Peptides against a protein of PDB entry 5FRP. Designs and how they scored, part 28

Target 1, 225 residues: chain A of PDB entry 5FRP
Amino acid sequence: VEWTESIPQIIATREDISKELNQALAKTFIDSDPRVRRTSVMIFNKVPVTEIWKNITNKAIYTSLLHLAREKHKEVRELCINTMAKFYSNSLNEIERTYQNKEIWEIIDTIPSTLYNLYYINDLNINEQVDSVIFEYLLPFEPDNDKRVHRLLTVLSHFDKKAFTSFFAFNARQIKISFAISKYIDFSKFLNNQESMSSSQGPIVMNKYNQTLQWLASGLSDSTK

## One batch from the design tools (peptide; aimed at target 1 Y119 T165 K176)

Design b2_p17_6_s4 (made by RFdiffusion4, then SolubleMPNN; from b2_p17_6, 5 letters changed)
Fold by OpenDDE base, seed 1:
Structure b2_p17_6_s4 (fold): chain B 225 residues (1-225), chain A 17 residues (1-17)
Amino acid sequence: as target 1 above (225 residues)
Amino acid sequence: SEIEEWLKELEEKYKFP
């Protein structure tokens, strides 16, 4: 009888300890020292996603993680962006949606919007990193068409208006780049043909080739700077 | 700090060999 009464106290004590640890961890995400913030972000990268969801129950920790994507400290920000995107992907793959974890999922489901909203900072390095994590973690290559479409719909279903706008802009850019590359190849093939170069179309194609090259160079230079 | 010690314990526990 006394042992059964101690179990709720032990569980309550563990819950209290867990609560205290979560509160302590929440403070580290807003610490003035970037090294402390970095260490806190690394927990989400080093600890299995299932253990994170089990042990980190304070909503403020997840919210704080998302805020670090706009951190002034470059290393912490870059780490956070990668970690957040990876954590989102791992959560979709490994964590079931339950009534108990609904509040945490409401935060995690905003990760795609949070990432796409970083394009509005208009920083080239941030844009490149966001592009990278989108292809690696948010919308990875998936050979199964149904899974790929389902992932896309999941990502889009929680977009805010700004995220949709940036998504369409990004897709439009990708289409334009792909088209430009295709035209570059076609123009290059045309220019390598001596008969075509001697034709009345030669100067016109050369001009289009140069314009395409300049456009690609400007777009890529904006991506490489 | 107690937090740093806890974080180190977590890192050690989940360090892949």
Scores: peptide ipSAE 0.033, ipTM 0.690, DockQ to the pose 0.013
OpenDDE base, seeds 2, 3, 4, 5: peptide ipSAE 0.031, 0.028, 0.015, 0.023; ipTM 0.695, 0.672, 0.476, 0.606; seeds 2, 4 fail the geometry check

Design b2_p17_7 (made by RFdiffusion4)
Pose (drawn by RFdiffusion4):
Structure b2_p17_7 (pose): chain A 225 residues (1-225), chain P 17 residues (1-17)
Amino acid sequence: as target 1 above (225 residues)
Amino acid sequence: FEKTLNEEFNEFVEELE
């Protein structure tokens, strides 16, 4: 851990080495101890994306980084998901493509598909995290009308069938969710004024709204929240 | 609503596949 903690500054201060470091971090990314794996992925977080692209070039680093996204260990998996997504966003907003660096890009480009494939594991926390992460770094809410799409296609550019089916299923759910929140408000407004304390639908509508709110809460990690 | 959001998501995925 002590050794792994020092790399970001070294990479940030010297290009003298990209050989031994690439040789070592590969082992450091698959170590038995999760602390070192965390301290390894923290590199992609602490040191700027450009210096990563410049200094570390070994194929195994990126594959291990993305590989850990499916790991049992939680603290490593979450930081991994967030990191490789923010990295994917920054790895397009700063670094162009040439004849030589494309060799590794086929990994950086399969990041969204890998991210979308996490939904298939069916974990509430992970689904929540991927949800949170995608709209934070991948498909941002800014800044304009045209580029969102221009990049959306680049995100969709490298998908497997699963990534598409899940990409669309996430969208098919959106309408049903909208049809829910809208009715949720249409039911929640029932308390704006006295419509039915026990009249028209008092004994029935309360237990439609009260039971309907559970449907939206069934997909969240903490439904009781 | 007879199905949970997770069940509906899995069903949609199966239909699309």

Design b2_p17_7_s1 (made by RFdiffusion4, then SolubleMPNN; from b2_p17_7, 8 letters changed)
Fold by OpenDDE base, seed 1:
Structure b2_p17_7_s1 (fold): chain B 225 residues (1-225), chain A 17 residues (1-17)
Amino acid sequence: as target 1 above (225 residues)
Amino acid sequence: PPLTPLEEFNKIVKELE
């Protein structure tokens, strides 16, 4: 009987502790010291996604995490971008959508849009990082067609207009890159053929080859312009 | 023994206070 009476108190205490923890964490995410903010982000990397969803219930924390993607401090920003992308992917894989976590999911579902919107900053380093996390976490290689399509539709379903624009631009860039690579290969084959090199087309092909290389070397970020 | 995820979380939060 005494044990039964203590259970509500224990639960209440845990809830109180959880509340205090969430309040404390909410403050650390907006701390003036970048080191504190960094450490706050690291929680999402060190703690399993299931435990995060269980213990972090304050929506402000998730909102703050997403805001750090535009952080002025480079290290914190870079960490945040990787963290939020990974967290999104893990959440999709491991967390069920329920009525209780709906409000948090509404925030998490904006992560793809948040990431794609970073392209508008027009920073080379940010663009490269966004490209990386898209391929690694948002739209990873998936041999299963159904899973791949489902993931794609999930990502796209919450895009804002700007994100869609960025997405299409990115896809267009990929097509251009693929085309450029194909041309590079063709040019290389042509250049390796002595008979072709001795032809009147030799110098023309060489010029095109060099242009292609320069374009490829300019990086993925410049190709979006 | 390795800290449980919850223990790790609590440790981090405590370090931030």
Scores: peptide ipSAE 0.038, ipTM 0.673, DockQ to the pose 0.012
OpenDDE base, seeds 2, 3, 4, 5: peptide ipSAE 0.000, 0.038, 0.026, 0.000; ipTM 0.313, 0.592, 0.515, 0.316; seed 2 fails the geometry check

Design b2_p17_7_s2 (made by RFdiffusion4, then SolubleMPNN; from b2_p17_7, 6 letters changed)
Fold by OpenDDE base, seed 2:
Structure b2_p17_7_s2 (fold): chain B 225 residues (1-225), chain A 17 residues (1-17)
Amino acid sequence: as target 1 above (225 residues)
Amino acid sequence: PKKTPLEEFNEIVEKLE
């Protein structure tokens, strides 16, 4: 446990050991001892998100983190679910998408899907935890409509079919179809804003919108049968 | 004896300290 506490300081201080540290950390995430795996996950809680992105460059670490969401060991799993959700939120807020970090973002962008797919395990405790992290980290309360819509679209844009189905199932239960429609309308308004469409982000947002529309259409069609 | 990943990590940390 003590060595894990030193890792954040090491990551922050020494760029020269980054490769070795990454290799070692990648191994600890798949260690047979759940305590070691737990400690590995805790690094993501103790180290600022900016430092993690800077210093943890091994893709396998991020992939392994996501896999721990289905860990058999309850404590590790629970910690992982909370950690990855928080990490996702912090990354969206603090990390810019660049060419250099694209490959890591491709993994991180799957976190929402990974979490929503946990509903298919049909475990009450897992479901409750997933609900909690969704409301706390993935889709937090945001009074700014534009920010809220943007976050929602970001989350939805990387959903697999299963995650989307789960989202609609839960949204249908908790969020009145009216709210989803309202968000759709808000999104449509946002996209129709000429200034937003003329931006470099316009095509990206449009793609996200189209994907969202297709998913919404698919979800609505399934609910009507 | 293959060092455990933890042992390897500790060795790296010790070298840094």
Scores: peptide ipSAE 0.040, ipTM 0.543, DockQ to the pose 0.011
OpenDDE base, seeds 1, 3, 4, 5: peptide ipSAE 0.037, 0.032, 0.036, 0.033; ipTM 0.532, 0.611, 0.508, 0.526; seeds 1, 3, 5 fail the geometry check

Design b2_p17_7_s3 (made by RFdiffusion4, then SolubleMPNN; from b2_p17_7, 7 letters changed)
Fold by OpenDDE base, seed 5:
Structure b2_p17_7_s3 (fold): chain B 225 residues (1-225), chain A 17 residues (1-17)
Amino acid sequence: as target 1 above (225 residues)
Amino acid sequence: PKKTPLEEFNEIVKKLE
């Protein structure tokens, strides 16, 4: 009986601790010191996604995280972009949608749109980072067709109009890359044929091959930076 | 001494670990 009487106190204490934690985090995410904001973002990287969802219940924290994607401080912004993309992916994989967490999911579901909207800033570094996190976290390689389609539909289902536009623009770039690769293969086959190399078309094909390689290299170099 | 926001944060992180 005495043990049972202590349970409410423990629960109350935990609730109080949780409340205090959430209040403190809400403040640190909007702190004037970029280092504090950075450290706040890092919590989402260091703590398992399940524990984050369990312990961070203040929706303002999640909103603040998303807002940092447009942070003026470059390091914080870059960290935030990676963090929110990863967090989104992990949440989709590990967190069930319930009535209790609906409000948080409503925020998290906007992460894809938030990221795609960053293309409108027209910053090359941001664009490259967004491209990277899309391939790594939002739309990762998935060999299972059903899972891949489901993920894609999930991402698209919460897009705003601007995000859709950016998405299509991104796809257009992918098509160009695919086309370039295809041409590279064709050129390589041509160049490997000795008879073709000795032909009048040899130098022309070689030139196109080099141009294609340079274009590919420039795109790849940007992605590795 | 009023804990700095960073100190408060570190305490929170420690609790989450």
Scores: peptide ipSAE 0.040, ipTM 0.648, DockQ to the pose 0.012
OpenDDE base, seeds 1, 2, 3, 4: peptide ipSAE 0.029, 0.041, 0.041, 0.030; ipTM 0.548, 0.636, 0.611, 0.531; seeds 1, 2, 3 fail the geometry check

Design b2_p17_7_s4 (made by RFdiffusion4, then SolubleMPNN; from b2_p17_7, 5 letters changed)
Fold by OpenDDE base, seed 3:
Structure b2_p17_7_s4 (fold): chain B 225 residues (1-225), chain A 17 residues (1-17)
Amino acid sequence: as target 1 above (225 residues)
Amino acid sequence: PEKTPLEEFNEIVEKLE
């Protein structure tokens, strides 16, 4: 553990021990002690993305990082999911695709698929976390349409069949939520009009409003809890 | 057979409908 905690400092200072460091890190990522694995994941959070790409060249480390998304230890898993999503986003923004880093990119490009595949675990906490990191890191809000489309295409380009299925399910949910919100607004406007409330449609709209609220509450609770 | 996320989602939606 103590050695692993010193690694971020070592990476920053010594290029000469890169091979040995990579070998050591590869071992720490698969260590039986969750604390060691946690500390290993934290390297990806503490070290700038550019330095990670420069100094961590062992493919096994990246593969191991991705595997920790299904880690039995909750804390390590949660950390890993956040870390890999953030790392993916930072890599897309800061790391150029070259011939030299192609093999690492092949692994990193699977992060979206890895994350979307977590929906198949059918764990509410995992689903919520995946939703969160998708909005925060994978498909963040982007006002520029071209950039947004480019990011989307990048994310989708490496999906497996399962990830596509999850993605469409997620999008379908978003569309439904958006629709429900729109209807909620319409219903709210209707209900705020006293003349409309006194109409024969008043009770019907009220019922729909309540149903929409309940649906939104249940959906949002599933997304925010 | 593990339900696909889509199937699960559809089931949830159907319950909401």
Scores: peptide ipSAE 0.027, ipTM 0.439, DockQ to the pose 0.094
OpenDDE base, seeds 1, 2, 4, 5: peptide ipSAE 0.022, 0.022, 0.018, 0.021; ipTM 0.425, 0.427, 0.393, 0.422; seeds 1, 2, 4, 5 fail the geometry check

Design b2_p17_8 (made by RFdiffusion4)
Pose (drawn by RFdiffusion4):
Structure b2_p17_8 (pose): chain A 225 residues (1-225), chain P 17 residues (1-17)
Amino acid sequence: as target 1 above (225 residues)
Amino acid sequence: SEKTLTEEFEEFVEELE
């Protein structure tokens, strides 16, 4: 851990080495101890994306980084998901393509598909995290009308069938959710004024809204929240 | 009974596959 903690500054201060470091971090990314794996993925977080793209070039680093996204260990998996997504965003907003660096890009480009494939594991926390992460770094809410799409295509550019089916299913659920929140408000407004304390639908509508709110809360990690 | 959001998401994925 002590050794792994020092790399970001070294990479940030010297290009003298990209050989031994690439040789070492590969082992450091698959070590038995999760502390070192965390401290390894923290590199992609602490040192700027450009210096990563310049200094570390070994194929195994990126594959291990993305590989850990499906790991049982939680603290590593979450930081991994967040990191490789923020990295994917920054790895397009700063670094162009040439004839030589494309060799590794087929990994950076399979990041969204890998991210979308996490939904298939069916974990509430992970689904929540990928949800949060995608709209934070991948498909941002800014800044304009045209580029969102221009990049949306580049995100969709490297998908497997699963990524598409899940990409669309996430969208198919959006309408049903909208049809829910809208009725939720249409039911929640029932308390604007006295419509039926026990009249028209008092004994029935309360237990439609009260039971309907659970349907939206069934997908969240903490439904009691 | 009503299906959970996870169950509905799985059905959507199966239908699309």

Design b2_p17_8_s1 (made by RFdiffusion4, then SolubleMPNN; from b2_p17_8, 6 letters changed)
Fold by OpenDDE base, seed 1:
Structure b2_p17_8_s1 (fold): chain B 225 residues (1-225), chain A 17 residues (1-17)
Amino acid sequence: as target 1 above (225 residues)
Amino acid sequence: PLKTLQEEFQEIVEKLE
């Protein structure tokens, strides 16, 4: 753990990290101690993306990082999901595609697929986290149409079949959520009107309001668990 | 009974497969 904690500083100060150091670092990602794995993931959060690409050249490290998205240890998994999504976004923004880094890009380009495949685990907490990182890092709001389309195509171009299916399902769900929210707003407005509530439709709308709320809430994870 | 968001997601996935 202590050794791994020193790695960010080493990477920040050294231009060339030895092959041996990369090999040692690769081992920390598969360490039996979740604290070691956590610390290893944190390297990607503490070190600038450009320095990571420059100094971490062992592809096994990146592969291992992606594998931790399915880690049994909740804290490590959650950290990994956020980290890999952010790293993907930063890489797209700051790292050029060259012949030298092609092998690493082949791994990094699978991050979107890796994330969308997490929906098949059928865990509400994981789903919420994946939703969040998609909107924050994978497909963020972009006012420039060309950039937005290019980002979308980049994300989709490396999808496996399951990820593509998941993507469509996700979008369909988002449309339904949007519709439900719109109905919620309409019902709320109706219920806030005294005249409307006193009408024969009052109880009916109240019921629909409650059903809508229940449906929306069912998609939320229990924050206490 | 209203289907949960998760159930709807799974149904969509199954339909697309």
Scores: peptide ipSAE 0.138, ipTM 0.771, DockQ to the pose 0.939
OpenDDE base, seeds 2, 3, 4, 5: peptide ipSAE 0.028, 0.023, 0.051, 0.026; ipTM 0.590, 0.401, 0.645, 0.565

Design b2_p17_8_s2 (made by RFdiffusion4, then SolubleMPNN; from b2_p17_8, 9 letters changed)
Fold by OpenDDE base, seed 1:
Structure b2_p17_8_s2 (fold): chain B 225 residues (1-225), chain A 17 residues (1-17)
Amino acid sequence: as target 1 above (225 residues)
Amino acid sequence: SLPSPLEEFNEIVKKLE
């Protein structure tokens, strides 16, 4: 009976600890010392995504994380860009959308736009890093067509106008290539099935296959120039 | 002496781990 009476106090203490933690982190993300800001960003890399979502409930922390993508300190900025992209991907894979976490998701859903907007800085190092995190975390290669389309639609659904413009300018070609490769694989599998080749769909698929090959050949030749 | 912001942060990280 005594342990049951202590549970509310323990829960209250944990809530107090959580509140204090969130208040302290909100301050460290905006600290004048880049080392403190760096250490703050590293929390999102060291702690599992599920524990971050559970314990970090202050919206200001997530907003501050996203703002560090434009940080003047190069090391902190680079760390932040990698961290937020990875965190976005992990969140999509591991965190369910609920009524309770809706407000945090509204911030996290802006990460793709935040990243694509960095292209407007017109810095080659930033552009290379953004390209890297897009291919590694945001729009990774996915052989499953349904999963790939779903991820793409999720990323695009929260784009602002500037992000869309950057997307079409820098990444639209690469995405088209990825889709074409996936179609090529599907067509190749179809063509390897003798029963499918003898069907009424055989000639249609063969034509689409040839068109895809021609498009891939032309696209790859332009990328090597 | 008030803990440095870094010390405070390290204490917070230890609580999250």
Scores: peptide ipSAE 0.071, ipTM 0.682, DockQ to the pose 0.011
OpenDDE base, seeds 2, 3, 4, 5: peptide ipSAE 0.039, 0.058, 0.038, 0.033; ipTM 0.591, 0.654, 0.579, 0.589; seeds 3, 4, 5 fail the geometry check

Design b2_p17_8_s3 (made by RFdiffusion4, then SolubleMPNN; from b2_p17_8, 8 letters changed)
Fold by OpenDDE base, seed 1:
Structure b2_p17_8_s3 (fold): chain B 225 residues (1-225), chain A 17 residues (1-17)
Amino acid sequence: as target 1 above (225 residues)
Amino acid sequence: PIPTPLEEFKELVEKLE
């Protein structure tokens, strides 16, 4: 009987503690000290995704996490971008969509758009990082066609107009890179053929080869040029 | 006992109040 009476108090205390923790964390995400903000982001990396969803119920925390992707402090921003992408992927894999967590999912579902919108900053380092997290976490290589399509549709279903534009631009860039690589291979084969090198086309092909190499060397971020 | 990530979080938050 005494145990049953203590359960509501324990639950209430736990809820109170949870509320206090959420309030405290909400403050730390907007702290003036970048070290404090960094530490706040690290929680999402250290704590399992299931525990995060269970214990962090204040939507403002998730909103603040997403906002840090545009932070001026480079280290915090970079950490946040990696963290939110990973968290998105883990959430898709491990967290069920329920009525209770709907409001949080509405925020988390904006992560892909948030990331793709970073391309509009036109910063080379940011672009490279966004490219990296897209391939690692948002749209990872998946040999299962159904899973791959499902993930793609999930990502695209919440895109804003700007994100779609960035997505198409990125895909166009990938196609160009693929063609460039193919040309590189063809040029390399041509150059390895002595008969072809001695031809009048040799210098022309060499020039195109060098241009292709320069384009490839400029990296994925500069390929939009 | 190695604190759980959640426990570490709680401790961190408490230090930041």
Scores: peptide ipSAE 0.044, ipTM 0.691, DockQ to the pose 0.012
OpenDDE base, seeds 2, 3, 4, 5: peptide ipSAE 0.000, 0.026, 0.026, 0.000; ipTM 0.294, 0.618, 0.517, 0.294; seeds 2, 4, 5 fail the geometry check

Design b2_p17_8_s4 (made by RFdiffusion4, then SolubleMPNN; from b2_p17_8, 7 letters changed)
Fold by OpenDDE base, seed 4:
Structure b2_p17_8_s4 (fold): chain B 225 residues (1-225), chain A 17 residues (1-17)
Amino acid sequence: as target 1 above (225 residues)
Amino acid sequence: SLKTPLEEFNEIVKKLE
C-alpha cells in the first residue's frame, strides 16, 4: 500500500521507468487486497489527466479500471465509478485523439456504456452514484449548445444496446428537458432581437418558442404530480 | 517465488537509486 501511494509522484518525475511502472500498476489493479486496488484507482485522481495518458500506456490498466466499477468492495467500486467518470470528462476536454493513443481511446470511449450498464445491477446506491457522475462529469450542464450537443453525441456514439436502453429509461427525460431549456433560451434571445423578429423567420421562431414553452410546462407538471 | 507487486516495485525503485 505504501509504495502505491508514491506512484503518482513517480509518474510525474520519472518517464524512464514507465514500462516497469506500467507493469507494476497492472498488477496492483488486480491485487487481492482492496486497499491496493483502491490506491491504484487513486492514481487516476491524483495525477493530471495529461500525465496519465503520457505515462500509462498499458491497456490492461485501463481495462482493469473499468472492471472495478463492478467491484464487490463498496469503497473501491464507488471510488472507481467516480474516478472513471471524471477521467473520461477530463480526457474529452484535454486529450487530443491521435493515432498513437487510439487504442486507449477505444477503451476510454466505453466508459459511458460501462457506467450506464451499472443500472442493470438494480442497486439503489449504485444507481444514485451513476446518476451523480453522469450529471457531474459525463453530461454536465453546458450553456454552449454546440459543445453540449457534441458531448452528448460523443457519449452516445459508443453505447451498446443495454446502455441505450438504460439511457432512455433513466436520463432521456432530463436530456430532453435540458435541450428544451436550451432552445427556450435561444428563442428568447432571438425574440429579444428586434432585427430578428422583423425577419421572415420571426413567426416561425415564435411558433417554435410557444411549442417549447408548452412542452416545458407539461413536463414540469408531470414531474410535480 | 512469484514476487509480489510490492517487491517488484521495490526492485525497480532500487534500480533508480
Scores: peptide ipSAE 0.033, ipTM 0.536, DockQ to the pose 0.009
OpenDDE base, seeds 1, 2, 3, 5: peptide ipSAE 0.026, 0.032, 0.009, 0.000; ipTM 0.619, 0.596, 0.296, 0.302

## One batch from the design tools (peptide; aimed at target 1 N127 A169 F170 K176)

Design b2_p18_1 (made by RFdiffusion4)
Pose (drawn by RFdiffusion4):
Parts: C-alpha cells; sequence; structure tokens
Structure b2_p18_1 (pose): chain A 225 residues (1-225), chain P 18 residues (1-18)
C-alpha cells in the first residue's frame, strides 16, 4: 500500500519510467489484498487523465480496472464504477485519436457497455450507482442540444446486444415510471382539500396511492427511505 | 427477436423488484 500510494506523484513528476511502473501496477491491480487494489484504482482518480494516458500504457491495467467492476468486494467495486466512468468522460473530453493510441481505446470504448451490463446482476445499490454514474459522467445533462447526441452516439458506438437491450429497457421503463409519478401527484393532490375523508374513494383511493408508492420504492435499495 | 429480448428483460426486472 505504501508503495502504491506513491505512484500518482511520481507519474505526475517524472516520465523517466513507464516500463517498470506498467510492469508493477499490473500485479498491483490483481493483488490479493483489496487495499492495494483500491489504492491502485485511486491512481485513475488522483492523477489527471492526460498523465495516465501518457505514462501507463499496459493493456492489463485497464482490463483489470474494468474487471474489478464486477468484483464481490463492495468498496473496490463502487470506486471502480465511479472512477472508470469519470475517466471515460474525461478520456474523451481531452484525448484525441491517432494511429497508435487507438490500440488501447477499444477498452475505454467498451466502458459504457460494461457499465450497462451491470444492470443484469440485478442489485439495487449497483443499479442505483450506475444510474447515478451514467448521468454524471457519461450522458451528461449539459451543455447543449447537439453535442449530447453527438456523444450519445459515441457512447452507443461500442455496444454489445445486451448493452442495447438494457439501454432500451431502461428507456421502456421510463414511460411506465412517468405514468406512475404523474398519477402519484394526481393521487397526492388528493390532500389539497377535502375530497373524500371517507366519501367517494376515501376507503379505496388511500390504499391505491399507499400501495402505489411501494411500486416505485420496490426498485430502490432502501424502500423504507 | 430483439423486441422479445427487451420485453423479457423488462419482465425479469419487474419480477425481481417485486
Amino acid sequence: as target 1 above (225 residues)
Amino acid sequence: ELVEEIEEFVEEREEFEE
């Protein structure tokens, strides 16, 4: 851990080495101890994306980084998901493509598909995290009308069938969810004024709204929240 | 075939969340 903690500054201060470091981090990314794996993925977080793209070039680093996204260990997996997504975003907003660096891009480009494939594991927390992460770094809410799409295509550019089916299913659920929140408000407004304390639908509508709110809460990690 | 796969996936997700 002590050794792994020092790399970001070294990489940030010297290009003298990209050989031994690439040789070492590869082992450091698959070490048995999760602390070092975390401290390893923290590199992509602490040191700027450009210096990463310049200094570390070994194929195994990126594959291990993305590989850990499916890991049992939680603290590593979450930081991994967040990191490789923010990295994917920054790895397009700063670094262009040439004849030689494309060799590793096929990994950076399969990041969204890998991210979308995490939904298939069916975990509430992970689904929530990927949800949170995608709209934060991948498909941002800014800044304009045209580029969102221009990049949306580049995100969609490298998908497997699963990534598409899940990309669309996420969208198919959006309408059903909208049809729910809209009725949720249409039912929640029932308390604006006295419509039926026990009249028209008092004994029935309360237990439609009260039971309907559970349907939206069934997908969240903490439904009781 | 693709539409069926999407529908199956949606159903699995809804069943799992229930």

Design b2_p18_1_s1 (made by RFdiffusion4, then SolubleMPNN; from b2_p18_1, 11 letters changed)
Fold by OpenDDE base, seed 3:
Structure b2_p18_1_s1 (fold): chain B 225 residues (1-225), chain A 18 residues (1-18)
Amino acid sequence: as target 1 above (225 residues)
Amino acid sequence: DFEKEVEKLIKEQEEFEK
């Protein structure tokens, strides 16, 4: 009987501790020291996604995480961008949408938009990183068409206007890159054939091959203007 | 694991504020 009476206090203490921890953690995300902010972001990398969702209940923490994607400190920003993209993907894969976690999902669902909006900073390094995390985490290769479409629709469903614009620009670039790669392959095959190389088209194809390579090399570095 | 990590962060922050 005495043990049972202590349970509510223990539960209350745990809830209080959890609340205090969340409050303390929320402060670390906005700390003036970038090392503290970095360490805070690393929690999302070190702790399983299921445990994060279970233990981090303060929505301000998630909001703060998203804001760090635009912070001035390069290392923290880069870490944050990778972390939030990965966290988004893991959440989609492992976390069910419930009534209880709806408010957190509303924040997490803005991660794709947050990332695509980084293109407007017009920084080459940021653009490259965003490209990378999009391919790795947001829109990964998926051989199943239904799953691929579902993921795409999920990503797009919460886009703001700016994110859509960036997305279309990105897709346009991808199409061009894909086309260029296809041409590169075709040209390479042509050039590897001695008969074709000796033909009147040989020099022309070689020129096109070189142009394609140059375009690919430059285009991957070209800021989406 | 989560609690330990957060506690570590809190301690580090407290030490820094001192």
Scores: peptide ipSAE 0.111, ipTM 0.708, DockQ to the pose 0.013
OpenDDE base, seeds 1, 2, 4, 5: peptide ipSAE 0.040, 0.110, 0.093, 0.000; ipTM 0.663, 0.713, 0.699, 0.280; seed 4 fails the geometry check

Design b2_p18_1_s2 (made by RFdiffusion4, then SolubleMPNN; from b2_p18_1, 7 letters changed)
Fold by OpenDDE base, seed 5:
Structure b2_p18_1_s2 (fold): chain B 225 residues (1-225), chain A 18 residues (1-18)
Amino acid sequence: as target 1 above (225 residues)
Amino acid sequence: SLEEEIKKLVEERENFEK
């Protein structure tokens, strides 16, 4: 009978430890040392998403994670951008929406908007990174049309006006890239045909090919201006 | 585990403040 009375204390202690750990983690996310902040972000990469959602209950931690996307320290910012995008994707795939986790989801659902708003910083490196994480994590390749549309609608459903504007600009760029790639392929096929190269069209095609290559080489961010 | 990672992080922070 004596061991049963100790169970509530153990449970209470566990809850207390959990609270203390959450508080400790919340502090490290806003630490003045970038190394500490970096390590804090890395927890989201090292720990499974299901475990994070279960044990990290302090909203401030998630809010702080999102805030680091605009941090001055480049390495921490870059890590954060990748981490939050990946975390968003994993959450959508693995975490169900419940009444209990609603408040956390309200924060996590702002990740797409947070990322798209980074385009307004007008930094080439940031733009490239945002492009990358959008393609890899936010709107990944999905062969199932229904799932793809559902993901898209989920992402868009929490956009602010600025995010929508950035989204449309990004899509426009993707279309241009796809068009350029298509042209590149066509040109490459043409160039591989020796008879075509000897034709009057050869020099014209070669010039267009070089222009296309140069455009592709200039990176994804420069094509929208 | 998450707990272990947080503990490591806290320890690391303490080491940087020294």
Scores: peptide ipSAE 0.417, ipTM 0.887, DockQ to the pose 0.014
OpenDDE base, seeds 1, 2, 3, 4: peptide ipSAE 0.414, 0.416, 0.410, 0.413; ipTM 0.885, 0.887, 0.882, 0.886

